# Peptides against a protein of PDB entry 8OXM, part 84

Target 1, 371 residues: chain A of PDB entry 8OXM
Amino acid sequence: FKAEFRLAGGVNLPKIIDCVGSDGKERRQLVKGRDDLRQDAVMQQVFQMCNTLLQRNTETRKRKLTICTYKVVPLSQRSGVLEWCTGTVPIGEFLVNNEDGAHKRYRPNDFSAFQCQKKMMEVQKKSFEEKYEVFMDVCQNFQPVFRYFCMEKFLDPAIWFEKRLAYTRSVATSSIVGYILGLGDRHVQNILINEQSAELVHIDLGVAFEQGKILPTPETVPFRLTRDIVDGMGITGVEGVFRRCCEKTMEVMRNSQETLLTIVEVLLYDPLFDWTMNPLKALYLQQRPEDETELHPTLNADDQECKRNLSDIDQSFNKVAERVLMRLQEKLKGVEEGTVLSVGGQVNLLIQQAIDPKNLSRLFPGWKAWV

## One batch from the design tools (peptide; made by RFdiffusion4, then SolubleMPNN)

Design b2_p13_4_s4 (from b2_p13_4, 4 letters changed)
Fold by OpenDDE base, seed 4:
Structure b2_p13_4_s4 (fold): chain B 371 residues (1-371), chain A 13 residues (1-13)
Amino acid sequence: as target 1 above (371 residues)
Amino acid sequence: SRLEATVAELESL
């Protein structure tokens, strides 16, 4: 290890450390403290399995459909080493970070990211109608700019086109795999884009198996397909390549039902894999800026001897696991809202749900559904 | 153009 480290920023101040391997190669690593990397590690394994399924199918293999993975080595329940995704940037950093974000650069007269957030926070406790109206006002005055990512990074028109295609394929694969695994909507800082490949890397996989639906503000979209995500695909948006790649990915997932059910069943019943949403995690994921002041770190986890009968915990856990498996089976059969859909019908429904401004307006404002 | 042909081929994939 080199003696120097860099801070990657963020609340947990992860340390970027350069390590020299026994092979003499320098490898950059992200050391996270106070974060449970076990869920990330498990989800990376599931992604590798999905990638194996996608590589076995000729149609998805030809399209190079993969979900990007990173190396995770959990060291404890609160520490681990990640592969630092060198040459990646959070999409949120490119789009809305500081005054140098793409929205500010390309749309200087639009609402600021702060103004958008403020407007949506003001209506957070309001009706769905009021949320929708304000969301539409925000969207009208905050136009998408993510098309400029590929235009800035890839100056050659042929390379630009290939990279925009790689991006679109990456969004499609991650959206469908993410839907099957119930990853839900993803915060803009938890989606990295590779500056060389234009592929997405999903990080901080703390919400899986539709646990986002039980948050204080439940998720209302199957995956993140916001206006900037769509804008990065170029003029065709969700049509053509994106739709076809979603359909081909969904086809592989549905045809792999038995394998996926078996894998997820093993993971859901793994006592080392805590995938369930807890109230503290829910508060952390949907924390308000106003609530930052009162979370004194002094809640010693020791004193709540809530003698919940072990039997009631086990029965409640088993019922949650069974519900997750049943819902996974439904997804893999194309059962949506009690109706069996074709692959094309299911993918179409998911796309429509993901882009619906009514669904987007109901998301937690902290996740910036207008970006 | 060669680009349009490559685009059409890549869009057909």
Scores: peptide ipSAE 0.000, ipTM 0.346, DockQ to the pose 0.014
Fold by OpenDDE base, seed 3:
Structure b2_p13_4_s4 (fold): chain B 371 residues (1-371), chain A 13 residues (1-13)
Amino acid sequence: as target 1 above (371 residues)
Amino acid sequence: SRLEATVAELESL
């Protein structure tokens, strides 16, 4: 370990440390304190298994369909070491940084990111109709700019084209794999983009198995396919490469049903893997800036043994795990809303759900559905 | 224009 460290920013003040390996190579590590990295570690293993399935299939292998992974070493329930994703930036940092964000640079006459957030927060407790109207006004005055990421990073036209394809393939693969696993909390800070490969890296995997649907403000989209995400694909948008890559990914997932069910079953019943949504986690994920004053839960988590009868907790847990497995089986059969769909029909439904401004307008304002 | 057309054509493959 080097004696010096850097702060990565954010509320938990994660430390970037440089480690010299026994091979004499320097490696950057992110040390998170007060964070349970076990869920991230487990989800990275599931992503590696999905990548193995995608690499075995000729059609997905030819398209180089992969979900980007990072190394996670959980040390305790409250600490771990991550491989620092060197050469990645949060898409939110590129798009909506207050000083130098792409929206401010390319669209200086549009609403600021702060104005958009404020408008959506003002209607957060309002009807779905009022949320939709304000969301449409925000979207009209906040136009997408993510196409400029590849244009800024890749000046050679042939490289630019290949990187835009790599981006589109990465969005497709991560969207379908994320949907199958029920991955939530896909806000603009939990999605990194690699500045060299244009591939996405999904971080903070603490909302999985559709647990985002039981948040105080339920998640209403299967994955992040917002206007900036689509703008990064170029002129074809969600058509062509993106759709085909989604279909080929979904085909591999559906054809791997038994393997995926067996893996998820083992994980859901692992007593060391806490995937369930709890009220404190839900409050943390959807905390309002106005509520900052009162609820510092001093997680003096020492003394409240809420001795809920172990038997009633176990029966409730088993019923939730069974429902998750049943819903996973439905997804892998192409069952959507009680109807069996083809791969193309299922992918089309998911794309339409993800881009629907009615669904996007209902999301928690912190998710930034207008970005 | 031409780059975008070639891109759309290559994206159609």
Scores: peptide ipSAE 0.000, ipTM 0.335, DockQ to the pose 0.015
Fold by OpenDDE base, seed 1:
Structure b2_p13_4_s4 (fold): chain B 371 residues (1-371), chain A 13 residues (1-13)
Amino acid sequence: as target 1 above (371 residues)
Amino acid sequence: SRLEATVAELESL
């Protein structure tokens, strides 16, 4: 390890450290403190298994369908080491950075990201109709610009086209795998894009197995497919490559039902793996920027009243795990809203749900569904 | 355009 570290920013002040391996290669590592990386590590293992399934199928292998993974080494319940994703940028940083974000550069007369957020926060406690109207006004005055990522990074037209396809395939694979695992909507800072491959890397996997549906503002989309995410695909949008890659990914997932259920079952019943949403985690994930000052977790809430009988906690946990497995089985059978759908029908429903402005307008404003 | 047709064809692969 080098003696120097850099701060990556954020509330937990993760430290970027450089390490020289026994192979003489320099590697960047992120040391995260005050956070449980076990869920991230588990989800990376599941992604590796999904990648193995995708590589075994000829159609998905030919399309190079993969979900990008990173190395996670949990050290304790509050610390771990992550592989730093060198050569990646958060899509939110590229799109909505206050200084040089793509929206400001390409659409200087549109609403600022701050104006959009303010408008949507003002209606957060309003009706769904009022949320929809304000979301549509925001969308009219905040036009997508993510097409410019590939145009800025890849100046050669043939390379540009190849990288736009790689991006579209990466979105498709991560969307379908993310839906199956119940990752839901993903904050724009938790989606990294590789500046060389144009592939997405999903980080901070702290919401899985549809636990986003039990947040104070429940998620309403199966995955993030916002206007900028679609704009990055180019003129065909969700049609053509994206749809076909979703269908081929879903086909492999559905045909691997038994394997996926067995894997997820082992993980859900692992006593070392807490995947359930607790009220403090739910508050933290939907905290307003203004409220950051006061939530010192006074960890001094007496452990005494949480002696609900170990039996009642275990029974409640088992019922939640069983419900997650049942919902996973439904997804892998193509059961949506009590109807069995074909792969194409299921993928179509998921795409329509993900792009529906009514669903997007109902998301937590902190997740920036207009980006 | 011819470019859109070539894009659609390459996207079909």
Scores: peptide ipSAE 0.000, ipTM 0.344, DockQ to the pose 0.014
Fold by OpenDDE base, seed 5:
Structure b2_p13_4_s4 (fold): chain B 371 residues (1-371), chain A 13 residues (1-13)
Amino acid sequence: as target 1 above (371 residues)
Amino acid sequence: SRLEATVAELESL
């Protein structure tokens, strides 16, 4: 290891360390010092299994449909080492960086990212109607610019086209796999884009199995398919390549029902895998920027061993695990809102749900649904 | 653009 480290920024101040491997290659590693990386490690294993299923199918293999994975080594309940995704940038950093984000560069007369966030925070406790109206005003005055990512990175037209297809395929694969696994907390800092491949890397996988629906502000979309995500696909948007790749991914997932149920069942009952949403985690994920001032870490959280009777915890846990498995089975059968859908019908419903401004307007403002 | 038209045509295939 080198003696020097860099801070990656953010609340947890993760340390970027450089190490030299036994192969003589320098590798960057992210050391998180306040997060449980076990959830990320388990979800990376599930993504590897999904990739194995996608590689076995001829149609998904021809399209190179994969969810990008990274190495996670959990070191403790609050620390671990991630393979730093070298050559990746958070989509939020590219789009809405305070200094030189793509929205500011390409749309200087639009609302600032701060103005958009402020407007949505002001209506956070208001009606769904008021949230929708303000969200539509924000969207009108904050137009998508993510098309410029591929245009800036890939100057050759043939390479640009290939990379835009790789991006679209990556969004499709990660959206459908993420939906099947109930992956939440897909804010713009939890999705990285590879500057060489144009593929997405999903990080911070701590909200899974639809636990985002039990947040104080529940998640209302199956995956992130916001206006900038769609703009990155180019002129066809969600039609053509994206839709076809979603359908082919969903076909593989539905045809792998028994395998996916067995894997998820083992994980849900693994005592080392804490997938359940707890109130402290829920507060952490939906903290207001204004609340950062009072949490001096002088709370000795005395481990109040909530002596919850082991029996009542176990029964409540088992009932949540059973509901997760039932909902996973429904998704893999194409059961949506009590109706059995075809693959095309299910994918269409999910796309419509993900792009619906009414659903997007109801999300937590920190999710930045207007981006 | 001509490129966008050719792209749309190739994505329709």
Scores: peptide ipSAE 0.000, ipTM 0.343, DockQ to the pose 0.015

Design b2_p13_5_s1 (from b2_p13_5, 6 letters changed)
Fold by OpenDDE base, seed 1:
Structure b2_p13_5_s1 (fold): chain B 371 residues (1-371), chain A 13 residues (1-13)
Amino acid sequence: as target 1 above (371 residues)
Amino acid sequence: SRLEATVKELESL
């Protein structure tokens, strides 16, 4: 270990540590000291299994469909070591950095990211109609720019085209697997893009199994497919490569139903794996940046009175786990809103739900659905 | 062009 550390920023102030391995290679590690990395570690194992299924199928293997994974070593309930995703940048950093973000560079006359957030925060407690109208005004005055990521990074036209396809395939694979696992919408800081491969790396997997639907502002999209995410695919958008890669990924997931259910069942009943949403976690995930100062969890919540009978906790947990397994089974059968859909029909419904401005306008404004 | 053919082939994958 080198004696020096860097702060990665953010509320938890994770420490970046450079380590020399026994092989003489330098490896960056992110040390989190206030975060439960067990869920991230479990979700990485599930992604590795999904990758194994995708590699066994000839069509998904030919398309190189994979979810990027990183190494997670949980050390305790509040500490662990992450592999630092070297050569990646958060898509939010590229798009909406206040100084040099792509929106500011390519669209200097559009609304600032701050103006967009302010407008959407002002209507947060308003009707769905008012949210939709303000979201449409924001979208009109904040045009997508993520096409410029591949154009800036890949100057050779043949490489540029190949990397745009790699990006599109990565979005498709992560979107469908993310839907099956119930990851929901993903904050723009929790999606990294690899500057060499153009593939996405999803980090901070603390919302899974549709637990985003029980947030104070519930999720309304199956995955993040916002205008910038689509713009990165180029002129075809969600049509062509993206749709086909979604369909082929969904086909592999549906054909692997028994394997997926068995693995998720083992994980849901693992007493070491807390995947359930608690009120403190829900507040933290939808906290305003302005409210960050006061919610130090005063550790003085007397553990005394929540002697809810162990039986009632266990019964409530089992009912939630059973509901998650039932919903996972429905997804893997193509059951949407009580109707059995084909792979193409299911993928089409999910794409339409993910790009619908009415669904996007209802998301928590802190997650920036206009980006 | 050869590029458009390779593009169509890659977009067919």
Scores: peptide ipSAE 0.000, ipTM 0.347, DockQ to the pose 0.014; fails the geometry check
Fold by OpenDDE base, seed 3:
Structure b2_p13_5_s1 (fold): chain B 371 residues (1-371), chain A 13 residues (1-13)
Amino acid sequence: as target 1 above (371 residues)
Amino acid sequence: SRLEATVKELESL
């Protein structure tokens, strides 16, 4: 380990450390404190398995369909080491940084990211109709700019085109794999983009198995396919390459049903893997800026063993695990809203759900559905 | 020609 460290920023002040391996190579690592990295580690193993399935299929292998993974070493329930994704940036930092964000640079007369957030926070407790109207006004005055990421990074037209395809394939693969696993909390800081490959890296995998649907403001989209995500694909948007890559990914997932069910069943019943949503985690994920002042609970609350009767907890847990497995089986059979769909029909429904401004307007304002 | 063939191949993938 080098004696020097850097701060990565954010609430938990993660430390970036440089380590020299036994091979003499320097490796950058992110040390997180007070975060349970076990869920990230488990989800990375599931992503590696999905990548193995995608590499075995000729059509997905030809398309180089992969979900980007990173190394996670959990040290305890409250500490771990991540491989720092060097050469990645949060899409939110590129798009909506207060000083030099792409929206401010390319659309200086649009609403600021702060004005958009404020408008959506003002209607957070309002009707779905009022949320939709304000969301449409925000969207009209905050136009997508993510096409400029590839244009800034890749000046050669042939490289630019290849990287835009790599981006589109990465969005498709991660969207379908993320949907199958019920991955939530896909806000603009939890999605990184690689500045060299244009591929996405999904981080903070703490909302899985559709646990985002039981948040105080439930998640209403299967994955992030917002206007900037679509703008990065170029003029074809969700049509052509994106749709085909989603269909080919979904074909592999559906054809691997038994393997995926067996893996997820083992994980759901692993006593070391806490995937369930708890009220404190739900509150943390959907905190209001106004509530930040009071709810620093000094987590000096002793682990008072609330010995809730082990029997009632176990029965409630088993019923949630069974529902997750049943819903996973439905997804892998193409059962949506009680109807069996073809791969193309299922992918089409998911795309329509993800881009629907009625669904997007209902999301928690911190998710930034207008970006 | 070669660029169009590579673009068409990449778009077909």
Scores: peptide ipSAE 0.000, ipTM 0.331, DockQ to the pose 0.014
Fold by OpenDDE base, seed 4:
Structure b2_p13_5_s1 (fold): chain B 371 residues (1-371), chain A 13 residues (1-13)
Amino acid sequence: as target 1 above (371 residues)
Amino acid sequence: SRLEATVKELESL
């Protein structure tokens, strides 16, 4: 290891370290402290299995449908080493960086990202109708710009077109796989885009198996398909390549039902894999900027273990795991809201749910559904 | 054009 480290920024101040391998190659590593990387590591393994299923099918293999993975080595319950995704940028940094974000550069007369967030925070405790009206006002005055990512990075028109297709395929694959695994909406800082491939890398996989639906502000979309995510696909938006890639991905997932159920069952009952939502994690994920000042986690260890009978905890856990498996089975059968849908019907419903401004307006404002 | 042919081919994939 080199003696020098860089900070990657963000709340947890992850350290970028350079490691010289036994092969003499330098490798950048991200050392996270205070984060449990076990969930990320498990979800990367699940993504690798999904990729194996996608590579076995001729239609998804031809389309190169893959979910991007990164190497995770958990070192402890609160530390690990990640492969630093060199040549990636958070989509949120590209779009809504306060200094030089694409929205500010291309739409200088639109609302600032701060103004949008403020407006949506003001209505956070209001009716769904008031949230929808303010969200529509925000959307009207904050127009999508993510089309410019590929235009800035890929100057050759043929390369630009191929990369826009690679992006669209990556969004489709990650959306459907993410829906099957119940990843829900993804914060704009937790989606990286590769500056060379235009593929997405999903990081910080702390919400899975629809646990986003039990957050204080429940998730209302199956995956992130916001206006900027769609704008990155270009003029066709969710039609054509995106829809077809979603359908082909969903077809492979549905045809792999037994395999996916078996895998998820093993994971849900793995005592080393805590996938359940806890109140502290829920608070952390939906913290208000105003609440950041006081939560020094003085984990004083002395608060009495209310010995809830191990039996009642186990029964409650088993009932949650069973419900997750049942819902996964429904998804893989195409059962949506008690109706059996075709692959095309199911994909269409999911796309409509994900782009519905009524669903987007009800999301936690911290996750910036207008981006 | 060659680009339009490649576009159609890539859109067919």
Scores: peptide ipSAE 0.000, ipTM 0.337, DockQ to the pose 0.014
Fold by OpenDDE base, seed 5:
Structure b2_p13_5_s1 (fold): chain B 371 residues (1-371), chain A 13 residues (1-13)
Amino acid sequence: as target 1 above (371 residues)
Amino acid sequence: SRLEATVKELESL
């Protein structure tokens, strides 16, 4: 380990450390404290399996449909080491960095990222109609700019085109697999983009199996397909390459139903894999930036082992696990809202749900649905 | 190790 470290930013101030391996190679590591990396480690294994399924199918293999994965080494229940994805940037840092974000650079007369956040926070406790109206006003005055990512990074037109296709394929693959696994908390800091490949890297995988729906502000979209995410695809938007890659990914997932169910079942009943949403985690994920200053909980959380009767906890857990498995089975059968859909019908419904400004307006303001 | 010290420091932040 080198003596120097860098902060990666974010609430828990993770340290980027340079490590020299036994092979003499330098490797960047992200050391994250106060976080259980076991969920990330398990979800990375699930993504590797999904990648194996996608590589077995000729149509998905030809399209190079993969989810980017990283190495996770849990060290404790509150700490671990991540492989730092060198040459990646959070999409939020590129888009809405306070000083030099792409929105400020390309759209200096639009609302600032702060103004957008403030407007949406002011209506957070208001009606769905008021949220929708303010969200539409924000969207009108905050136009997408993510097309400029590929234009800045890839100056050669042929490379630019190929990288925009790689981006579009990465969004499609991660969106469909993320939906099948019920991956939540897809805010702009939890999605990295690789500056060389234009592929997305999903991080912080702690909200899975639709546990985002039981947050104090429930998640209302199947995946992140916001205006900037779509703008990065260029003029075709959600049509053409994106839709076809979603359909081919969904086809592989549906045809792998037995394998996916078996593995998710093993994971749901693994006593070392805490996938359930707890109230403290829910509060942490939806904390207000203003509330970060006062809640230093002195973690004199006395171990009030609320000895909830082990029997009642186990029965409640088993019922939640069964519901997750049933819902996963429905998704893999194409059952949406009690109707059996074709792959194309299911993918179309998911795209419509993900881009619906009514659904987007209902998200927690920290998710930044206008980006 | 130096890693364990850094991890403990981050757990205490």
Scores: peptide ipSAE 0.000, ipTM 0.365, DockQ to the pose 0.049; fails the geometry check

